# Peptides against a protein of PDB entry 3T6J, part 338

Target 1, 375 residues: chain A of PDB entry 3T6J
Amino acid sequence: PIVESYIGFIESYRDPFGSRGEFEGFVAVVNKAMSAKFERLVASAEQLLKELPWPPTFEKDKFLTPDFTSLDVLTFAGSGIPAGINIPNYDDLRQTEGFKNVSLGNVLAVAYATQREKLTFLEEDDKDLYILWKGPSFDVQVGLHELLGHGSGKLFVQDEKGAFNFDQETVINPETGEQIQSWYRSGETWDSKFSTIASSYEECRAESVGLYLCLHPQVLEIFGFEGADAEDVIYVNWLNMVRAGLLALEFYTPEAFNWRQAHMQARFVILRVLLEAGEGLVTITPTTGSDGRPDARVRLDRSKIRSVGKPALERFLRRLQVLKSTGDVAGGRALYEGYATVTDAPPECFLTLRDTVLLRKESRKLIVQPNTRLE
Target 2, 372 residues: chain A of PDB entry 3T6J as posed
Amino acid sequence: PIVESYIGFIESYRDPFGSRGEFEGFVAVVNKAMSAKFERLVASAEQLLKELPWPPTFEKDKFLTPDFTSLDVLTFAGSGIPAGINIPNYDDLRQTEGFKNVSLGNVLAVAYREKLTFLEEDDKDLYILWKGPSFDVQVGLHALLGHGSGKLFVQDEKGAFNFDQETVINPETGEQIQSWYRSGETWDSKFSTIASSYEECRAESVGLYLCLHPQVLEIFGFEGADAEDVIYVNWLNMVRAGLLALEFYTPEAFNWRQAHMQARFVILRVLLEAGEGLVTITPTTGSDGRPDARVRLDRSKIRSVGKPALERFLRRLQVLKSTGDVAGGRALYEGYATVTDAPPECFLTLRDTVLLRKESRKLIVQPNTRLE

## One batch from the design tools (peptide; made by RFdiffusion4, then SolubleMPNN)

Design b2_p29_8_s1 (from b2_p29_8, 13 letters changed)
Fold by OpenDDE base, seed 1:
Structure b2_p29_8_s1 (fold): chain B 375 residues (1-375), chain A 29 residues (1-29)
Amino acid sequence: as target 1 above (375 residues)
Amino acid sequence: SPTSVLLPSEDAPTAENPGAVLSEEEALA
């Protein structure tokens, strides 16, 4: 077997300021079969990057072919086991030196062990489809999230010599129609500028890239999905995301106005974007469970994913990228915190829904013993 | 910038139970 490992101060998610890495380490074995899917995605990455909803001037000047592998984790030491990893964490290094993508495939497999009767917040008609396609759809999402999410976009930088990595005269901000008015100065990083929102904002961007690009037929083909299966994978991927946005409320602390998990905050933001799109794309309906206690249902109209969802996500994702590229912290914070705000305002009543989410919370699945075997 | 880590959606590691962060998928399950 091919063994991979990492160790060190890597992830900053536990730092409220997004700057200090947590000490983590893993030992894993390469899953060759799943890695081959990611290799095909890597081979298409340069073309797929052109499908992202920003001008080429906001994309990396040079495509750097990354490594992408699926790993079966034998041991993980840290606060949590990720489903995917993109390293290094420094955007400048990702742009100039390259990056590696990893999917922790057996972490994903454990997640799929949800019993149908315990699957919360879905309509009955969606449960079987969700169970069937959750795994495959998540493989797609992880691949896109890591490779084309975190692997995409350019930061506009002025170096120590005063030189720009973009043409100030010709590059136009697609949101304003004006020349670029802000950038990263020497020594400024994504994390240093965006601080408290940096992690969650970047996860939101990466998740949004996943949802946006999973609509592309070539992506589905790379993963081996065609026809009705491809449409079901798309539907379940989007359904999973909107459900995740509801589940995310568990990780909000109302008393502190704080999110405890960056990815869940990101998913809530995406849910809010898709709810704002309206037109019956996403509906959250409070219900009463069989136990007579509060429950809820999330509905996604699959027929509106392309017509309503995609344009909404396109606009949002473009704004995320433009604000990131230009280092516009004020604009970025205003946008992101606006969607990340949890209130009890109608029609959604998110604080009330949070109580429902907490009420329906199941016991945590503990990964007690990571294992793998050679057959 | 944060590593692209699909962190588990389940409970942010509490000081009391640092290892119990379920995968995002497990919390989404």
Scores: peptide ipSAE 0.016, ipTM 0.523, DockQ to the pose 0.088; fails the geometry check
Fold by OpenDDE base, seed 2:
Structure b2_p29_8_s1 (fold): chain B 375 residues (1-375), chain A 29 residues (1-29)
Amino acid sequence: as target 1 above (375 residues)
Amino acid sequence: SPTSVLLPSEDAPTAENPGAVLSEEEALA
């Protein structure tokens, strides 16, 4: 088998300031079959980057073709096991030197072993479809998230010599219609500027890229989905995200006004964006379970994903990127924290929904280290 | 910026529970 590993201070999710890496390490085996799908995605990446909802001036000047490998994890040491990885974490290095993507395929597989009877917050009619396509849709989501999410976008930088990596006279901010008014100075990084929101904001951007680009037939074809299957994969990917946004409320601490998990905060933000789009795209309905206790249902109107969801996500994702590129911390914080705010305001009553989420919480799954053998 | 799709478990590493293993199933369950 081909063995891959990494070790070091890598992810900063546990740093309140998003700057200090947690010490992590894994040993994994290459899944050749799934890696071949990601290689096809990599081969299409430069073209797919053009489909992102920002001007080319806000994209990397040159796409640096990364490696993308699917790995079956043998062991992982850290506070949590990711489904995918994009390294390095430094946007400057990603821009200048390139990056590597990893999908932790067996982590995904474990994450999809949901029993139908335990599947919360979905309509009965969606459960079987969700179970069938959750895994495949998430392979798509992870691939897009890592490669075209984390792998995309440009930071506007002024170097130590005062030189800009963009043309100040010609580059226009698509949100303001004005010239670029802010950028990263020498020694400023994404994490140093955006600090407390940097991690979750970037995850939200990457997740949004996944949802946005999964609508492209070429992406689905790369993963082997066509026709009705492709549409079901899209639907389940979006349904999974809106459900995840509801589940995310578990990771909010009302007393501290704080999110405890960056990805869950990101998913809640996406849910809020899609709820704000209105038009019956997403509906969260409080219900009573068969046990007589509070429950909820998330509904996603499949027919409105492209007509309502995509445009809403497009606008949001463009704003995320523009604010990131320009180092506009004030604007970025205002946008992101606005959507990340959890209140009990009608119609959603998110704090009340949080109580329902907590009431319906499942028992934590334990990931057990697998054994390997030669056959 | 985070580079990993951490699929949080229900016990996602939280500031309150930093040792939680993130499985997507738990984050999406």
Scores: peptide ipSAE 0.018, ipTM 0.515, DockQ to the pose 0.085; fails the geometry check
Fold by OpenDDE base, seed 4:
Structure b2_p29_8_s1 (fold): chain B 375 residues (1-375), chain A 29 residues (1-29)
Amino acid sequence: as target 1 above (375 residues)
Amino acid sequence: SPTSVLLPSEDAPTAENPGAVLSEEEALA
């Protein structure tokens, strides 16, 4: 087997300022079969980056072919086990030196072991489809999230010598129609500028890239899905994200007006974007469970993913990227915190829904170290 | 930027809950 290991101060999710890495380490075995899918995704990455909803001037000037590997984790030492990783954690280094992606494939597989009877907030008609395609859809989402989410976009920088990495005269902000008015100065980073929202905002961008690009036939083909299967993978990927946005309410602390988990906050933001799109794309319906207690159902209209969902996500994702690229913290914070706000305002009544989510909370799964053997 | 990790589990370790092991199911659920 090919053994891979990571060790160091890597993830800053536990730092409220996004600056201090937590010590993390893992040992994993390369999953060759899944890695081959990611290699095909990497081979298509330069083309797929052009499908992202921002001008080429907001994308990296040069595509740097990354490594992408699927890993079966044997041991993980850290506060949380990720599904995928994109390293290094510096946008400047990702832009200039390149990056590595990994998918923690067996971590994904644990996530798919949900029993049908425990699957909350879905319509009964969606449960079997969700169970069938949750795994495959997550492989797609992780691959896109890491490679084309975290691997995408340019930061506009003025270096210590006063030189810009973009043409100030010709580059236009697609949201304003004006020249670029803000950028990162020497010593400024994504995390240093966006601070308390940096992690969750970047996760939201990466998740949004996943949802947006999973609609592309070439992506599904790379993962081995065609025809009806490809459409089901798309549907389940979007359905999962919408459901995750509801489940995210568990991680909101109303008394502190704070989110406890960056990815869940990101998923809630995406849910809010897709709800705002309207047209019956997403519906959250409070219900009564068989136990007589509050429940809810999330419905995603499959037929409206491309017609309603994609354009909404496109606009949102472009705004995320433009604000990131320009270092517009004020605009970025206003956008992101606006969608991350949890109120009990109708029609959604998210604080009331949070009570339902908490009531329906499942017991946390215990991830047990896998065994491997030589055959 | 932080390592953009699809953190699976709901209980992403917060400063308040350092022992939370993120399962992918919980973060994608």
Scores: peptide ipSAE 0.018, ipTM 0.529, DockQ to the pose 0.085; fails the geometry check
Fold by OpenDDE base, seed 3:
Structure b2_p29_8_s1 (fold): chain B 375 residues (1-375), chain A 29 residues (1-29)
Amino acid sequence: as target 1 above (375 residues)
Amino acid sequence: SPTSVLLPSEDAPTAENPGAVLSEEEALA
C-alpha cells in the first residue's frame, strides 16, 4: 500500500533476555524511487545469498521472495526509531513463511545533517568524502543488513516428532569438518537459547553481511554506483562502521560490564574483528584536539579492505552463522563476548578511548515528525 | 528470533535511556 503501518510488541532490544517486545507503531508513506532500488536488490537476493561465506546447507532451503519497501515515516511511537526493519522477528517464521523488509528512508536522512566541524574521530581528508557518501553508503548497508543479513541463514531444528530439517549424515560443519552435533529442539528459539547476546549477535551478523556484500559489484550497480563512486561508497560504508565501533563505547557501562545498546555492541565487535586483522587496515590513534583535550582518529586503509578486511570478516561471519545454525550457545557466547569485552589493555586502551568518546559526544539529536505535502 | 535490525541511532534506546527513539544512522553519525 502507499501508506504503511504496523503496531504491536515488535522489538526485544530493551529486554535483557531478548524475549519481551516493546510496544511500538508507525505510520509511513512509500518512497517509490528508493523502493525501486530495493526491488532490484530483492530480484538479486537469491544469487547474492550464494555469495555469503557459508555452505548452502547453512542457508534457507527455499528462497522466499520478501517484500522490501522504502518508507518515509510520518509518525513513530516507540523508544527508538529504526533505519530498517525486518519482520517477523521469529527465525522459524522467517525461514518457513518469509519476511518483510522496510527502510525508513527519512530517518536515514536525519543522520546526514552532521556539520563537518562537528564530525568527530575522522581524518580531515576523509571528512568531505564521508559527508558526501554517508547517506548513499547507508542505503546500501540498510538494504543488505535487512534483506540479506536478517533474511539469511538456517537454523538446524529437530521438530516435536523427532524429524530434522537437515541431513544429519551429509551436512558438515565447515569450522570443525565434523557432522552437526547440536541443533534447536522443539520449543527452543534463537532468543531462548542465546538469551542475553541474541539481539546483539544477530545485529552483528547482519551488519557483517552488509559490509561483506557491499564489496560485490552487482550490489553497487543495483544502487546506481559505478567506478570511483562505487569504491567511495564501499570505503565510506566501512569507514562508517569502524567509526561507529568507536562511538559504541558510549553505550558500554564499565561498572556493570554491560552494553546498553545491541547494535552499538555489534559495531564494536566488528571494529574488534577488523582491528585483529591487523596489517594497518584499521588504526585508532589517540590525539589532542585543538582545545587541548583528548581526541582520537580512526583511519581505514582503503587499499586493505579487500585484501585484509574481507577475509577477516568472512571468517568471522561464517563462524557467527555456523554457531547460530547449530544452536551452539557456548561457542557463540565465547566468540561474541570475547570480541565484546571492553578493557584498557594496550594497544587500543578502549576504556581510555571511551573517556575520549564521552568527552567528544555531540548533543543528542531529536527526531521530529515530518509533514507531507501534495504538490 | 532475529530482532528486526533496527539500525539504531547514536541515541538508540539504551537501558539507561529507554526513551531514546533514535535511528541507526544517528548512532553512526
Scores: peptide ipSAE 0.018, ipTM 0.541, DockQ to the pose 0.076; fails the geometry check

Design b2_p29_8_s2 (from b2_p29_8, 14 letters changed)
Fold by OpenDDE base, seed 2:
Structure b2_p29_8_s2 (fold): chain B 375 residues (1-375), chain A 29 residues (1-29)
Amino acid sequence: as target 1 above (375 residues)
Amino acid sequence: SLTSVLLPDEDAPVAENPGAVWSEEEALA
């Protein structure tokens, strides 16, 4: 077997400032079959990057082909086990040196084991489809999130010598129509500038890339989905995201006005974007459960994903990228925190929905790491 | 393969940051 290991101070999600890595480590075995799918995605990555909703001037000057491997985790040490990893977490290094992508395949497999009777907040008609396609859709989402999410976009930089990595005269901000007015100075990084929102903002960008690009037929083909199956994978991927946005409320602390988990905050932001799009794309309906207590249902109109959802996500994702590229912390914070704000304002009444989410909260899951044998 | 075990909230280990605890919904890094 091919063995890979990962160890060090890497992920900064637990740092309030998004800068200090927590200690993590794993030992894993390469899943060759799943890795082959990700290699096909890598082979298409340069083309797929062009499908992202920002000008080439806001994309990396040169695509550096990364490694992408699916791993079965044997042991993991850390606060939590991710499904996917993109490293290094330094955007400058991602631009200049490249990156590696990892999918922790057996972690995903555990996440697929959803019991129908425990599946909350979905319409009954969606549950079977969701159960069937959650796994495959997550494979797609992870691949896109890591490779084309975290692996995409350019930071505009002025180096210590005063040189720019972009043409100040010709590069236009697509949101303003003006020349670039802000950038990263020498020694400034994504994390240092965006600080408290950096992790969640980046996760939101990466998740949004996943949703946006999963609509592309080539992506589904790479993963082996076509026709109705491809459409179901797309639907379930989007449905999972909007559901996750509701579930995210568990990780909000109203008294402190803070989020405790960066990815869940990101998913809530995406939910808010898709709700704002309106037109019946996403509907959250408070209900009464069979137990007579509050419940809720999330509905996603499949027919409106491309017509309503995609354009909304496109605009949002472009704004995220432009603000990131230009180091516009004020604009980025205003945008992101605006969508991340949780109030009890109608029509959504998110604080009330949070009570419902907490009431319907699933039992905490632990992963048991088994012994392995070579046969 | 990994195995997931569901724990009642009362039996769940206390984490300093509950949001850093593994969940299916938190799986993407």
Scores: peptide ipSAE 0.039, ipTM 0.579, DockQ to the pose 0.131; fails the geometry check
Fold by OpenDDE base, seed 1:
Structure b2_p29_8_s2 (fold): chain B 375 residues (1-375), chain A 29 residues (1-29)
Amino acid sequence: as target 1 above (375 residues)
Amino acid sequence: SLTSVLLPDEDAPVAENPGAVWSEEEALA
């Protein structure tokens, strides 16, 4: 077996300012079979990057072929075990030196072992599909999230000598139609500028890339899905995201107006974007459970993913990227915090839904007893 | 491989931080 490990101050999710890494480390074994799928995705990455909804001027000048490996974690020291990792967490280095992606495949496998009877907030008709395709859809989502999410986009920079990494005269902001008005100065980073929203914003961008690009037939083909299976994987991936957006409310603390988990905040934001798209794409319906207590159902209209969902996500994702590229913290914060705001405003009444989410919390699980076996 | 152990609802920790409590969707980083 091939053993991989890393250790250090890596992830900043626990820093309220998104800048200081938490000390973590892992030891893992390479899953060669799953890694081969990600290698195919890497081989298509340069082409798939062109499908992202921003001009090439907002993408990396040169594609740097990354590594992408699926890992089965043996031990993980830290506050949490991620499903995927893109390192380094420095956008400048990602652009100039490259990056590595890993998927902690066995974390995902353990996470998805949900019993049908305990699966909350889905329509009964969706539960079987969700159970069947959750794993495969997550493989797709993680691959896209890490490789083409975190691995995409350019930061506009003025260096210490006053040189720009973009042509100020010719590069146009697609949202404004104007020349670029803001950029990162020397010593400014994504995390330093966007601070409290940086981690969650970036996760939201990466998740959105996953949802957006999973609609591309080539992506599904890379993962071995065609025809009806491909459509089901797409549907379940989107369904999972909107469900996750509802589940995310658990991680919001109303009294402090804060989110305790960056990814869940990101998923809530995506839910809000897709709800805003309207047209019956996403519906959250408060219900009464069999116990007579509050419940809820999330419905995603499959037929509207491409017609309603994709355009909404396209616009949102482009805005995320443009604001990120230009270092427009004010615009970025206004956009992101706007969607991340949890109120009890109709029709959704998210604070009330939060009570329902809390009431319907599934039993939590601990990941324990890592082991290896010969097969 | 990893093993997940389900905690009783009464003993379920409050989500204080990203890694304190596991859900299906929380693991993506």
Scores: peptide ipSAE 0.033, ipTM 0.602, DockQ to the pose 0.147; fails the geometry check
Fold by OpenDDE base, seed 5:
Structure b2_p29_8_s2 (fold): chain B 375 residues (1-375), chain A 29 residues (1-29)
Amino acid sequence: as target 1 above (375 residues)
Amino acid sequence: SLTSVLLPDEDAPVAENPGAVWSEEEALA
């Protein structure tokens, strides 16, 4: 078998400032069959990057072909086990030196072990479809998230010599219609500028890229889905995201007005964006469970994903990228924290919904190291 | 493959970022 490992101070999610890496390490085996799908995605990445909703001037100047593998984890040492990884965690290095992507395939497999009777917040008609396609849709989402999410976008930089990596005279901000007015100075990084929102903001961008690009037929074809199956994978991917946005409320601490998990905050933000789109795209309905206690249902109108959801996500995702590229921390914070705000305001009453989420919370999973055997 | 053990709610560790004790959605990086 092909063995991969990494060890070191890698992820900064536990640093409030997003700068200090936590010590982490794993040993894994390459899943060749799943890796082949990601290799096809990599082969299409340069073309798919052009489908992202920002001008080419806001995309990387040169595509650097990464490695992308699916890994079956043998052992993992760290505070949390991700489903996917994009490294290095430095945007400047990603732009100039390239990157590597991995999907932790057997971690995803553990996540898929949800029993139908335990599925919360879904309509009954969606449960069977969700169970069937959650795994495949997650593979698509992780691949897009890592490769084309974290792997996309340009930071506008002025170097120590005063040179710009963009043409100040010709590059136009698509949101303002004006020339670029802000950028990263020498020594400034994504994490150093955006600080407390950097991780969650980037995860939100990457998740949004996944949702946006999964609508592209070529993406589904790469993963082996066509026709009705492709549409079901799309639907379940979007449904999973809006459900995750509701579940995210578990990770909000009202008393401290803070989020405890960057990805869950990101998913809540996406839910808010899709709710704001209106037109019956997403509906969250408080209900009463069979036990007589509060419950809720999330409904996503499949027929409105492309007509309502895509345009809303497009606008939002473009704004995220433009603000990131220009180092506009004030604008970025205003946008992101606006959507990340949790109140009890109608119609959603998110704080009340949080109580429902907590009430319906399932027992958390403890991931245990597997045993391996030779065949 | 990885194995997952469900913990009783009363025995679930309380952490801001529990890592190894997580929800399905938390695993997505």
Scores: peptide ipSAE 0.016, ipTM 0.525, DockQ to the pose 0.130; fails the geometry check
Fold by OpenDDE base, seed 3:
Structure b2_p29_8_s2 (fold): chain B 375 residues (1-375), chain A 29 residues (1-29)
Amino acid sequence: as target 1 above (375 residues)
Amino acid sequence: SLTSVLLPDEDAPVAENPGAVWSEEEALA
């Protein structure tokens, strides 16, 4: 088997300032069959990047073809096992030197063993579909998230010599219609500028890219989904995201007004964006469980994903990218923290919903990697 | 083929999204 490993200070999710990496490491074996799907995605990446809702001037000048590998993890040493990885985490290096994508395929497989009776916050009619397509939809989401999420977008930079990596006279901010007014100076990075929101903001951008591009037929075809199956994968991917946005409330600490997990904050933000879109796209309904205690249901109107959801996500995702590219920390923080704010304001009453989420909290995940077999 | 099986705790919630694996310490922070 092909063995891959890494070790070092990689992910900064545990650093409040998003700068200091946690020391982690893994040993894994390459899943050749799944890697072949990701290789097809890589082959289409340059074309799919053009489908992202920002001008080419806000995209990387040259697409650097990355490696993308599905890995079966043998051992992982760290605080948590990601489903996907895009490295290096430095945007400047991603832009100039390239990157590698990894899907931890067997981590995803374990995540799909949810018992129907334990599946919270879904309509009964969605549960079987969700169980069936959660796995496949995650493969799609991870691939898009890593490759076209983290792998996309340009930072506008002025180098140490005062040269710009963009034409100041011709590049227009699509949100303002004006010339670019801010950029990264020498020594400034994404993490150094955006600091406390950098990790979660980037995860939100990457997740949003996944949702947005999973609507593209070519993406579903690459993963082997056609017709009704492709539509079900799309639906379940979006449904999973809005459900995750509700579940995310577990990781909010009201007393400190902070989030304890970057990805969950990101998913809550996406939920807020899709709720704001209105038109009955997403509905969260407080209910009473069979036990007589508070419960909730998340409903996603499948018929409105393209008509309502996609345009809302497009506008939001474009704003995320433009603010990132221009290093507009004030604008970026205002946008992101606005959607990340958890209040008890009607109609959603998110703090009350948080109590429901906590009440319905599932037991903690423990991932054990006991063996690998040759079949 | 080599098949690596990650065994979830049978009662452990499913990783609901990419990157959604966190330690107890992150949940307590």
Scores: peptide ipSAE 0.021, ipTM 0.515, DockQ to the pose 0.163; fails the geometry check

